# Designs tried in a protein design run: peptides against a protein of PDB entry 3OGK. Part 4

Target 1, 307 residues: chain A of PDB entry 3OGK
Amino acid sequence: ATPDRLSRRFPNLRSLKLKGKPRAAMFNLIPENWGGYVTPWVTEISNNLRQLKSVHFRRMIVSDLDLDRLAKARADDLETLKLDKCSGFTTDGLLSIVTHCRKIKTLLMEESSFSEKDGKWLHELAQHNTSLEVLNFYMTEFAKISPKDLETIARNCRSLVSVKVGDFEILELVGFFKAAANLEEFCGGSLNEDIGMPEKYMNLVFPRKLCRLGLSYMGPNEMPILFPFAAQIRKLDLLYALLETEDHCTLIQKCPNLEVLETRNVIGDRGLEVLAQYCKQLKRLRIERGADEQGMEDEEGLVSQRG

## One batch from the design tools (peptide; made by RFdiffusion4, then SolubleMPNN)

Design b1_p8_3_s2 (from b1_p8_3 with P1L S8A)
Fold by OpenDDE base, seed 2:
Structure b1_p8_3_s2 (fold): chain B 307 residues (1-307), chain A 8 residues (1-8)
Amino acid sequence: as target 1 above (307 residues)
Amino acid sequence: LTREELRA
């Protein structure tokens, strides 16, 4: 479909999702520039889709100019922006979005690639937004944003329920967790082993409603921090945890209300048996082939057709 | 497994 055809057919469109690059791009089979540009769509949105409040670009090329135009065109009417695996923009584009769209509820740039100029976009968001419900820059590389701004967002946005971040040291998020009283989902962060301080994470206090969780680089030494609230966990993302088969078994046994599990094949047939035994409410299971399981054909941590 | 390999 063309942008102009869309507006003619659906002038009152409130939600738009555009997909660019095929999934094959994940394996470097598709050139970077084959994703498609959002520019003509942004033009159409600006001119003719005046009811649009939700925009989702997936695997598209998005420039700062595109973001600036979108931001100014929709302003406080824009409630959702998802830049899902997009590229071509910088943090200046993000700054424009948060500057002009002060009532945005969902902001996502998960797995997007961008040029980071500064952390101003998150600071601006922290200073002016009180509407955020979902913030997601999972699997991104930000080095210039401040955990303090994230804390400010949590304090000011009382409806904040889901936050996914990059590689923040988890201890830098203590203030964030304290402020985020209604947070139900958290993914990302960085757990870093410290031989000199093995219990450095044991005193972490998580939001009381937290039930969907994925801590990056969580190993067996850190895993016990979940045990006090494991019974209320409904979703676990273990894709980027550093847990072996036995560790999976230990954790799964403590999560009887688990509904969604995402992990690598390191869980093994043994872990799947434990899952079946203890997690009777499981609705969705995602198992990916991780790098650590490559070549482990004869070892634990391989999911067979039996499992 | 390195962190880079885990995220690849």
Scores: peptide ipSAE 0.156, ipTM 0.867, DockQ to the pose 0.393
Fold by OpenDDE base, seed 3:
Structure b1_p8_3_s2 (fold): chain B 307 residues (1-307), chain A 8 residues (1-8)
Amino acid sequence: as target 1 above (307 residues)
Amino acid sequence: LTREELRA
């Protein structure tokens, strides 16, 4: 459908999800300039979709000008913005969004590519937002944002329930976890092995309601930090964990209430057997092929048709 | 696995 047809048919639209390039674009099967610009849609939103509170762009090209126009047009009426696998913007565009949309509840830029100018957008969000429920910049590369701003957001946004971040050192998020009393989901961070201090993460205190979790680079030495609350875990993201097959078995056995598991083929047939035995509430399983296959050394790390 | 390999 064209933007103009959408507004004519649904003038009172509250939620819009646009999908751009298909998955085939990841394999260079579609030229990068195929289209998928949000500009015509942002123009239509600004002019004719005055009740729109939720916007989800998936695999689209989004410029700073597009974000600025959207921000000013919807202002505090915008509750949800998801830039899902989008590109073409900088942190200046994000700054415009958080400056003008002070009551935003969901802000997502997961797997988006952008140019980072500074960390002002997160600072502005921390200083003025009290409505945030979901913050997600998982699988992004921010180097100029401050974990202190994340802590401030947690302190000020009492309804904050889901946070997914990039490669913050987990120890820098201690204050965040303490402040985020209602947090149910956390993904990302960075666990860094230190041979000189093997127990440096053992004193981490997680939010009491945490039940959906994915710690990046978690190895077998760090895995025990989950054991005290493993029984309450409902979702695990192990895609970026450094766990072997045996480690998967150990952790899965401790998570009898697991509903969703995302991991790599390193789980192996053995891990799948353990999963079937101990996780009777499992609803969804995602297994990706990881670089683990290049190391033919661990035959246990292969999922066969038997598993 | 290296961090670089996990991100690929």
Scores: peptide ipSAE 0.179, ipTM 0.878, DockQ to the pose 0.384
Fold by OpenDDE base, seed 4:
Structure b1_p8_3_s2 (fold): chain B 307 residues (1-307), chain A 8 residues (1-8)
Amino acid sequence: as target 1 above (307 residues)
Amino acid sequence: LTREELRA
C-alpha cells in the first residue's frame, strides 16, 4: 500500500497501524524503498489525514524529523502513538511529541532502540500532560529519566491505568505507586537482591487496583510481596522473573483468578499441572524457551507434550 | 540465570 492511496480512499482515517520487516533484519542494511521508513507516511498524515488520532508503527525506521513533523501536524489531536520495536530516533524526537501532543493518552516505545540524549521528554510529559492512560517503555534502556517525573505523571494523570517501564529500582517508584491510585497494570522495574537487607521490598505498597503485573528480576525472596493481593492478579509476566519451577508452583497456587500467564519453560510440566489445577480462568499461556534450556539438567524445568 | 542471559 502507498500513503497517497490510503488518504484518497480513507480521508477520515482515525487509526493507522504500519508494520515493517521482521526484527532479524538490520534496518541500516535495508533498501530505502522497502517501506520500512515512516517518512512518506508522516508526510501523508501531515497533509491529508486530518482526523488521525492513533498511530502505531511496528518495526519501522522513525527519525526525529518524522516525529517532529507528526507532532506538529496532529498536535493535541494525537491520542495514541506507539513506536513498537522501532529505531532511528533519539529522545529529541520524543520531546517533540510530548511538547506538541499534550493530550496524548497512550505513549509506547516498547522494545524500541534509540539514542538517549537526556530525560527532558519525560519531564516535559510530567509538567504538561493530564490525559495519559497508558505509558509503555518496557524493555528499553532509558538511563537519564527520573522516577520523580513518573511520580508526577501518576499524580497528574488520574486516568493512568497501565505503566510499563525499564530498569527503575523498584524502591525509587514508591512515590509513583502511591500516586497512581487507578493503576491496574505495571511491568518492568528492577528488583535487586541485597544480602544485607533481605526484606527491603517487603514494605512496598502497590496500587489497590493492580491486577496485571510483571516485575523484572523478581526472585523467590521478593515474590512474597505479591501474596497480599495475589488473589486479584489477572495477568502475570514472569518472563524476566528469577523463579524456579517450585517458585512458579507457589505463586500460581496463590493466583486463582489468573487469566494470562507469560513465563519461561522453567515452569516445567509440574508448574503447568499446578496451573491447570488452580487457575480455572486461564485464557492465555505464553511459554518462552529462554536461556533455561541451555543449562538445565533438571528435567522439571522443561515443558514436554505432557504439560 | 543472570540478568543478561535472561534478556538475551
Scores: peptide ipSAE 0.165, ipTM 0.873, DockQ to the pose 0.370
Fold by OpenDDE base, seed 1:
Structure b1_p8_3_s2 (fold): chain B 307 residues (1-307), chain A 8 residues (1-8)
Amino acid sequence: as target 1 above (307 residues)
Amino acid sequence: LTREELRA
């Protein structure tokens, strides 16, 4: 498939998803000469896809120039941009997007690799956007963005329902959580142990509608912060939690309405048994192999054929 | 598990 063929066949296309590394069945549909670059697609979008409001690039090479062209071409008509596991851009490209696409509702750069020049893109987004519903830079390395800008976004974007972030100290997000009254999903952050302040997270107040979450580096000492609203949890991301098998059992037992669980093999057969017993509404289960597999020789923390 | 190992 070529960009020109797409525009000719679907001149009124509203949503486009491109995958740089397709499954084997789709391999022949991507021209080899484009090498996973979005450039020819951005050119086509700019020229011929005037109704396009949603763009999803997955595992593509995206330059700042590509983002700038896309931003200027679609402007306030762009509602969704997902840079999913992409590379090749800097925060200047993100700045262009948020500067020109002031009505963007979904901005995702989850697991993307980029060069961080500054935090201006998030500041610009905070200063001008009121439409944002989903912000996702989960599993990224931003060091120059401000939690204060995230708080401003929460104050200004009444429809903000999902936010996934990198390694912000959770205590720096207190203002954000207070402002994000309609937030349903939160992933990321960083929980840091402090021997001198073991209860430093116990007074965290989460948004009342929060039902999908994944707190990075949450251990058994921090896990109780979820207990007051565990019954309303629908999705848990425990991939980066520091929970053992028993901790999983404890938490799962408190989440009878859990629909989606993502975790590591540390859950073990025992955890899966507890999951089956208490979570009757479970729809999706993802178990990844974690580094903990290398050290666990015992039956606990390993998913066998029995689980 | 270290934080670094979780991210790898």
Scores: peptide ipSAE 0.194, ipTM 0.884, DockQ to the pose 0.304; fails the geometry check

Design b1_p8_3_s3 (from b1_p8_3, 3 letters changed)
Fold by OpenDDE base, seed 1:
Structure b1_p8_3_s3 (fold): chain B 307 residues (1-307), chain A 8 residues (1-8)
Amino acid sequence: as target 1 above (307 residues)
Amino acid sequence: LTREELAK
C-alpha cells in the first residue's frame, strides 16, 4: 500500500505499524522505490493522519529529519513510538521526539542501531515526561545515558510498568528500582561477577510487582536473588543469562506460574521436562540457538526430538 | 560471553 492510499482509506487512523524488509515475502507493504525509508510515511502522517497516536516502524530506515517531522506533526498526541530494529538516526532524533511529544507513553528502540551523540534525550524525557508507561531500549548500546535519569523517570512516571535497558550495571539501578513502585517488567542490565564480593547483588531490592524479568549475564551465583519472588514470575527472558541446564531446572522449579519462557538450547531436554512438570501455566516457549552451544550436539544442553 | 556472542 502507498501512504496516500492509506490516508484516503483511513483518514482517522490511530495506529500504524510499518514493516520494512520482512523475513517473509511480505514485500507488498512497502513500494520497492521507497527502499524501507519511513520518509514518505512520515510526510503522509504529518499532512493527513491527524488522529494518529501510535507509530511502529519495524526494520526501517529512519532519519533524524523523519523523527523531527513526526515529533512536530503529532506533538503531544503521539502516545506510542516504536523504532523496532530500525537504523539511520542519531540521539538527536530521539531528543526531538521526547522534546515535542511530552505525553508519550511508549518509547521503544529495541535492537535499533543508531549513532549516539549524547544522553540528552533521556535527560529531557526525565525532566518533562510524567506519562511514560513503557521504555524499551533493550539490546542497544547507549553509553552516554545516565542511570540517574532513569531513576528520575521512575519517580515521575507513576504508570511506568515496563522498562528494558542495555548494559547498565545493576547496582547503578538500585535507585531506579526503589522509585519504580509499579514496575512489572524489567529486562537488561548487567550482572558482573566479582570474586572479591560474591554477594554484591544479594541485597538488591526489586519492585514488588515485578513479574516479567530478564537479567543479562545472570549466572548461577546471582540467580538466587530471584528466589524470594520466583513464584510470582510470569515471564523469564534467559536469552542472555549464563545459566547451564541444571541452573535452568533449579530456576524453573521455583517458577510454577511461569507463562512465557525465552531461553537458549542450553535448557536441554532435561530442562524442558522440568518445565513441563512444574510450569503448567506456560503459554509461550522460545528457544534460540546460542553461540556457546555450538559443538555441544551430544551434551545435555541440547534440545532433541525427545524434548 | 558477551551479549553479542550470546545473540549469535
Scores: peptide ipSAE 0.028, ipTM 0.685, DockQ to the pose 0.594
Fold by OpenDDE base, seed 4:
Formats: sequence, C-alpha cells, structure tokens
Structure b1_p8_3_s3 (fold): chain B 307 residues (1-307), chain A 8 residues (1-8)
Amino acid sequence: as target 1 above (307 residues)
Amino acid sequence: LTREELAK
C-alpha cells in the first residue's frame, strides 16, 4: 500500500501500523526511497490523516524531522506512538514528540536504536504529561535520563499501568514504585548483586497491583523479593534473568496464576514439568535460545521434545 | 552478563 492510497481510502483512519524490512536486511538493501522510511507516511499523516491517534512503526527508519512533523501535525490528538525496533532518530525527535503531544498515552521505543543527546525528552514528559498509561523503552540504552523524571511521571500520570525501562538500578526506582500506585506491569531495570550486602533489595516495595514483571539480571539471591506477591504474578519475563533451572522451578512453583512466561532454554525439561504441574492457567510460553546452548555443560538446561 | 550476552 502507498501512503496516498491509504489516505484516500481511509481518510478517517485512527490507527496505523507500518512494518519495515526485517532488521537483518535493513543495512544492505535500503535505497533512499525504500518503504522502510517513514517520511512519506508522515507526510501523508500530516496532510490527510487528521483523525489519526495511534501510530506504530516497526523496523522502520525514523528521522528527527519525521518525528517533529508527526508531533506538530497530530499534537494532542496523538495518543499512541510506538517506535518498535526503529532507527535513525535522536532524543531530539523524542523531545519534539513529548513537547507537542502532551496527551500521549502510549510511548514506546522498545529495541529502537538512536543517538542519545540528553535526557530532556523524559524531563519534558514528566513536566507536562498527565495522560500516560504505557511507557516502554525496554531494551534501549538511555544513559542520560533521570529516575526522578520517571518518578514524576508516576506521580502525575495516575493511569500509568505499564512501564518498561532500560538498565536503571532498581534501587533508584524506589521512588518511582512508591508513586506508581496503579502500575500493573514493570520490565527492565538492573539488579546488581552485592556480596557485601545480600539483602540489598529485600526491602524493595513494589506497586500493589503489579502482576506482569521482568526484572533484568535477577539472580537467585534477588528472586525472593518476588515471593510476597508471586501468587498474583500473571506474566514473567525471565529472558534477562540470571536464573538456573532449579531457580526457575522454585519461582514457578510460587506463581500458580502465571499466564505468560518468557524465558530461555535454561528452564529445561525439568522447569517445563514444574510449569505444567503448578501453572494450570498458562496461556503463552516463549522459550528463546540463550548463551546456555553454547555451554553444553548443563544438560539440564536444554529443552527437548519431552518438555 | 549483559542483555546482549544473554540474547546470544
């Protein structure tokens, strides 16, 4: 489909999702006029799609100029922007979005590649937005954003239900968790083991409604922080957890209401057996290949056809 | 281990 054809056929379009080429092909085959660039679509949105509230770009090239044009064209009418595995923009583009789209409810940059100039975009979002429901920059590398701004967002956005972040030290998010009273989903952060302070995270208080969780670098020593509310956990993302097979078994046994599990092959057949035994409400299971396959040393950490 | 290392 071409942008012009879309607008002519659907002038009242409210939601648009565009998918670019698979990432593996992005570097080798993108001529300047390739459908992987959002520019022609943003032009069409600006001119002809005046009711568009939701935009989802997946694996596309997005420039700061594109974001600026989109932001100004849709302004407070833009409720959802998802830059899913996109590239080509900087934090200036994000700043434009949050500056002009003050009523945005969903902002996603998950797995996007960008140049980080500063943390102003998150600060601006914190200062002006009260509508945010979903914030997702999972698997991104923001180093210049402030946990304080995240806390401010939580305080001001009472409908905030899902937040996925990069490698924030979890202890820096204590204020955020306290403020995010309605938060149901949290992914990311960074748990850093401290041999000298094994109880470093034991006093961490999570939002009461938290039921979808993925803590990065969570090891067996940190895992007990979940036990007080493990029964209410419905979704676990263990892809970036540092749990062995037995650790998986321990945690899974405590999550009888688990509906979605994402993990690595380290769960093994044993973990899958435990999962089947204790998690009767499981709806979705995702097992990814981890570095554990390269180390054939732990046969227990392999998922076979038996599991 | 970094996320990248875990994903490999």
Scores: peptide ipSAE 0.026, ipTM 0.673, DockQ to the pose 0.655
Fold by OpenDDE base, seed 2:
Structure b1_p8_3_s3 (fold): chain B 307 residues (1-307), chain A 8 residues (1-8)
Amino acid sequence: as target 1 above (307 residues)
Amino acid sequence: LTREELAK
């Protein structure tokens, strides 16, 4: 459909999801004549989709001007913005969004590629937002944002339940975790091994309701930090963990209520056997072949038809 | 390994 056709047919549209760069698994594709640019859609939103509160752009080209126009057009009516694997914008565009959309509940930039000018967008969000429920810039590269702003967000947004971040040192997020009393999901961060301080993460306190988790670069030495609440874990993202087959087995045995597991081929048939034995509530399993498994020939580190 | 490297 074209933007004008959509608005004419659905003038009271509340939620819009646009997908660019088509894949076979994607069904809701934009016409080729519109390319991957959101510009014509933002124009239509501004003019004719005046009840739109949720926008999801997936694999689209989004400019700062597009974001600025969207922000000003929807203002506090915008509750959800997902820039999912998008490109073409800078942090100035994000700043415009958080400046004008002060009641935004979901803000996602997961896997988006952008130019980072400064950390002002997160600071502005921290200073003015109290509505945020989901913040997700997982698998992004922010170097100029402050973990203190994340802590402020947690303190001010009492409905914050899901936060996914880039490569924050986990120890810098201690204040965040303390403030985020209702947090159920956390992904990202960075666990950094320190030979001189092998237990530097052992005293890390997680939010009490945390049940969906994916700590980046978590190795076997850090894994025990999960054990106190492993029984309440419902989802694990181990795609970017540094766990071998045995480590997977160890962790999985401690997560009897696991419903969703995302991991790499390193889990192996053995890990899958353990998973089947201990995780009777498993609903979804995602296994990817990571770069570290490209050359692996051993059965232990490979998933076969047996698993 | 970086996240990017793991995802390849």
Scores: peptide ipSAE 0.026, ipTM 0.670, DockQ to the pose 0.587
Fold by OpenDDE base, seed 5:
Structure b1_p8_3_s3 (fold): chain B 307 residues (1-307), chain A 8 residues (1-8)
Amino acid sequence: as target 1 above (307 residues)
Amino acid sequence: LTREELAK
């Protein structure tokens, strides 16, 4: 499809999702420059799609200029921006978005690659936004943003229900969790093992409505922090957890209302058996191959035809 | 393993 054809056919379009590079690009099988540029689409949005409030770019090249143009063109009418596995922009582009689109409800940069100049974009978002419902920069590398700004966002955005972040130390998010009273989903963070203080995370207080969770680097020592509310967990992302097969079994047994599980082969056939036994409401199961699972036995720690 | 290593 071409931008001009789209606008002519659907001048009143409210939501647009564009997909660029195929998944094969993740394996360096496609030239880097093959990725679709959003520029012609942003131009078309600016000129002819005046009712567009939701934009989702997936695996596309997005420049700061593109983001700036989009931001200024849609302003407070933009409710959703998803930069899903995109590249080519810096935090200046994000700053433009949050500066001009002050009523944005969903902002996603999950798995995007960008140049980080500063943390101003998150600060600006914290200072001016009260509409945010979903914030997602999961599997990104922001080093210059402040957890205090995230806390401010939680305090000011009463409809904030889903937050996915990068490698924030979880203890720095205590204030955020306290402020995010309506939060239902949290993914990311960083749990760091401390041999000298094995219970450093035991006193973490999560939002009362939290039911979708994925804590990065959660090991068996940290896993017990979930037990008090494990029965209300509906979705678990264990892709980046440091749990062995037995740990999976332990946790799964405590989550009878689990509907979605995402994990790695380490769950094994045994974990799948436990899952089938205890999680009768399971709707979706995603099992990925992990690098640490190479060479494991088929019966334990690998999913075979038995599972 | 880091998150990046797990994701590969």
Scores: peptide ipSAE 0.026, ipTM 0.671, DockQ to the pose 0.666

Design b1_p8_4_s2 (from b1_p8_4, 5 letters changed)
Fold by OpenDDE base, seed 1:
Structure b1_p8_4_s2 (fold): chain B 307 residues (1-307), chain A 8 residues (1-8)
Amino acid sequence: as target 1 above (307 residues)
Amino acid sequence: KRKRKPIV
């Protein structure tokens, strides 16, 4: 489909999702003119799609100029922007979006690659936005953003229900969790083992409505922090947890209301049996192969045809 | 420091 054909057919379009590169296409095998640039689409949005409130780019090339044009064209009418596995922009483009789109409800950059100039985009969002419901920069490498801005967002955005972040030290997010009274989903952070202070995370207080969770680097020593609310957990992301098969069994047994599990092959057939026994509401299971598990010769931590 | 387990 071409951009011009879209606007002519659907002048009142409210939601657009564009997909660039195929799943299997390595970057180096696609010709330069592969049509993965959002520029012609942003031009069409700006000129002809005046009711568009939701934009989702997946595996597209997005420049700062594209983001600036989109931001200025849609302004406060833009409710959703998802840059899903995109590349080609910097934090200047993000700053333009949050500056001009002051009523944005969903901002996603999950697995996007970008040049980080500063943390101003998150600060601007914290200072001016009260509408945010979903913030997701999971699996990104922001080093210049402040946990205090995230706390400010939580305080000001009463409808904030889902936040996914990079590798913030989880203790720096204590203020954020206290402010985020309506938060239902959290993913990311960083749990760092400290031999001198093994219980440093035991006093971590989570939002009361939290039911979808994925803590990065969570090991068996930190896992008990979930036990007080494990019965209310509906989604669990263990892809980046440091849990073995037995740890999975222990946690799963405490989550009888689990609907979605994402984990690695380390769950094993035993973990799948426990999952089937205790999690009768399970709707989705994702098992990925870990690179670290390729060398495991033992039956434990492998999913066979029996699971 | 704990390291992220790589996934495929």
Scores: peptide ipSAE 0.056, ipTM 0.808, DockQ to the pose 0.387; fails the geometry check
Fold by OpenDDE base, seed 5:
Structure b1_p8_4_s2 (fold): chain B 307 residues (1-307), chain A 8 residues (1-8)
Amino acid sequence: as target 1 above (307 residues)
Amino acid sequence: KRKRKPIV
């Protein structure tokens, strides 16, 4: 479909989702620039899609100029922007979005590749936004953003329910968790094992409504921090957890209300049996191949066709 | 051995 055909058919369109490169591009099976540029779509949005409040670009090439044009064209009418696995922009483009779209409710950059110039975009968002419900820069590498701006966002955005971040030290997020009184979902952070201080995370206080969780690098020593609220957990992301098969079994047994599990094949057939026994409300299971399993011939962490 | 990120 061409942009011009879309506006002619649907001039009152409120939500647009575009998909660029298919997953096959990850295997170099598709030319680098195939169908990827958002520019013609941003032009069409600016000119003809004046009711558009939700934009989702998946695997697209997005420039700072594209983001600036989109920001100025939609301004406070833009409620949702998702840059899902996109590339080609810098933090200047993000700054333009948050500067002009002050009533944005959902901002996502999950798995996007970008050039980081500064942390101004998150600071601007913290200073001016009170509408934010979902913030997601999961699986990104921001080094210049401040956890204090995240805390300010939590304090000012009373409807903030989902936050996914990169590899922030989780202890730097204590102020954020205290401020985020309505938070239901958290993913990311970094749990850094310290042999000299094994209990350094035991005093973490999570938001009372937290029920969807994925802590990066959570090992068996950190896992007990979930036990006080494990019965209210509905979604677990264990893809980046450092749990073995037995650790999975231990955690799953404590989560009888689990609806969604995402993990790697280390769960094994045994973990799947435990899951079936204890998690009667399970709706979605995702098992990925772990990078660590290319060399472990003999460990129980294989999901067979029997599971 | 430091357990590394399972998916890079």
Scores: peptide ipSAE 0.058, ipTM 0.813, DockQ to the pose 0.193
Fold by OpenDDE base, seed 4:
Parts: structure tokens; sequence; C-alpha cells
Structure b1_p8_4_s2 (fold): chain B 307 residues (1-307), chain A 8 residues (1-8)
């Protein structure tokens, strides 16, 4: 499809999702010149799609100029921007979005690759936005953003229900969790083992409505922090947890209301048996292979055709 | 320090 054909057919379009390069691009199977630039689409949005509120770019090349044009064209009418596995922009482009789109409700850049210049975009969002419902920069590498800005967002955005972040030290998010009274979903953070202070995370207080969770680097020593509300958990992302098969069994038994599980092959057939026994509400199971699991002789940590 | 287990 071409941008011009889209606007002519659907001048009142409110939601647009574009998919660029397929996963095969990871294997250099797609020529560099295949396109996937958002530029022609942003031009068309700016000129002809005046009712567009939601934009989702997946695996596309997005420049700062594209983001700036989009931001200025849609301004406070833009409710959703998702840069899903995109590349080519910097934090200046994000700054333009949050500066001009002050009523944005969903901002996602999950698994996007970008150049980080500063943390101003998150600060600007914190200073001016009160509408945010979903913030997602999961699996990104921001080093210059402040957890205090995240706390400010939680304080100001009363409808904030889902937040996914990069590798913030989880203890720096204590203020965020206290402020995020309506938060239902959290993913990311960083749980860092400290041999000198093994209980450093035991006093973490999570939002009362939290039911979808994925803590990065959570091991068996940190896992007990979930037990007080494990019966409330509806979704777990364990892809980046440091849990072995038995740890999975322990946690699963504590989560009888689990509806969605995402984990690695380490769950094993044993973990799947426990899951079937205790999680009668399960609707979706995703099992990925860990790259580090290649060549492990532990048959228990493998999902077979029995599971 | 625990190491993150990468996924494919």
Amino acid sequence: as target 1 above (307 residues)
Amino acid sequence: KRKRKPIV
C-alpha cells in the first residue's frame, strides 16, 4: 500500500499500524534498500490524516525529523505512539513528541534502537503530561533518564496502568511504586544481587492493583517478594528472570489465577505439569529458547513433546 | 553477580 492511497480511501482514519522489515531482516535476508522508512507515511499523516489519534510503527526506520513532523502535525490529538522495534531516531525525536503531544496516553518504544543524547524527553513528559496510561520503553538502553521523572509521571498521571522500563535499579523505583496507585502492569527494572545485603528487596511495596509483572534478573532469592500478592498475578513475564525449573514450580504454585505466562525452556516438562495442575485459568503460554541453554545436559530444563 | 540469560 502507498500512503497516498491510504488517505484517499480512509480520510477519517483514527488508527494506523505499519509493519516494516520482517524478522528475516535479522539474518540480512532483506536488502538495506527495502525501505521501511516512515517518512512518506508521516508526510501523508501530516497532510491528509487529520483525525489520526493512534500510530504504531513496527520494525521501521524513524528519524528525528519524522517524529518532529508527526508531533507538530498531530499535537494534542495524538493519543498513542508506538515505536515498536524501530530505529534511526534519537532522544531529540522523543522530546519533540512529548513537547507537542501533551495529551498522549500511550508512548511505546519497546525494543527500539536509538541514540541517547539526554533524559530531557522523560523530564518534559513528567512536567507536562497528566493523561498517560501506558509508558513502555522495555528492552531499551536508556542511561540518562531519571527514576524521579518516572515517579513524577506516576504522581501526575492518575490513569497510569502499565509501565515497562529498562534496567532501572528496582530500589530507585520505590517512590514510583508508591505514587503509581492504579498501576496494574510493570515490566523491567533490575534486581541486582548483593551478597552483603541479601534481603535488600524484601521491603519493596508494589502497587495494590499490580497483576501483570515481569521483573528483570529476578532470581530465587528475590522471588519471595511476589508471594504476598502472587494469588493476584494474572500475567508473568519470566523471560529475563533467573529462575531454574524448581523455582518456576515454586512460583507457579503461588499463582493460581495466572492467565498468561511467558518464560524460557528452563520451565521444563515438570514446570508445565505444575502449571497445568495449579493454573486452571491459563489462557496463553509462551516458551522461548534461551541462548545459554544450548548444550545443557539438564533434560529436566527442556520442554519436550510431552509438555 | 548473576548474569542475564539471553533469549534467541
Scores: peptide ipSAE 0.056, ipTM 0.805, DockQ to the pose 0.332
Fold by OpenDDE base, seed 2:
Structure b1_p8_4_s2 (fold): chain B 307 residues (1-307), chain A 8 residues (1-8)
Amino acid sequence: as target 1 above (307 residues)
Amino acid sequence: KRKRKPIV
């Protein structure tokens, strides 16, 4: 469909999802310039889609100019922006979005590639937004944003229920977790093992409603921090956890209400047996092949065709 | 491939 045909057919469109580059682009098989520019769509949105409140770009090329045009055209009517695996923008484009779309509820940049100029976009969001429900920059690298701005967002946005971040040191998020009283989902952070301070994370207090969780680099020494609320956990993302098969078994046994598990082959057939025994409410299981699993010759940590 | 964070 062309942009112009979309507006003519659906002038009252409230939600738009565009998909650009095929999955084959994930293998560097498709040049960066192989179509998928949002520019003609942003022009059409600006001119003709005046009821549009939700935009989802997936695998698109998005420039700062495109984001600026979108931001100014939709302003406080924009409730959702998802830049899912997009590229071509900088943090200046994000700054334009949060500056002009002050009532945005969902902001997602998950797996997007961008140039980071500064942390001003998160600061601006912290200073002016009170509507945010979902913030997701999972699997991105921001080095110039402040955990303090994330804390401010949590304090000001009472409806904040889901936050997914990059590699913040988890101890820098203590203030955020204390402020985020309604948070139900958290993914990301960074747990850094310290041989000199094995219990440095034991005093970490999570939001009371937290039930969907994925801590990056969580090992067996950090895993016990989940035990006090493991019975309320409904979703676990263990894709980036540093857990062995036995650690998976230990954690799974403590999560009888688990509905969604995402993990690596390291769970093994043994972990799947434990999962079947203890997690009777399981609705979705995702097992991915890890990069680390190429070298373990041991039968432990492989999911066979029997599992 | 998802730019998976290298599972260290």
Scores: peptide ipSAE 0.079, ipTM 0.832, DockQ to the pose 0.213; fails the geometry check

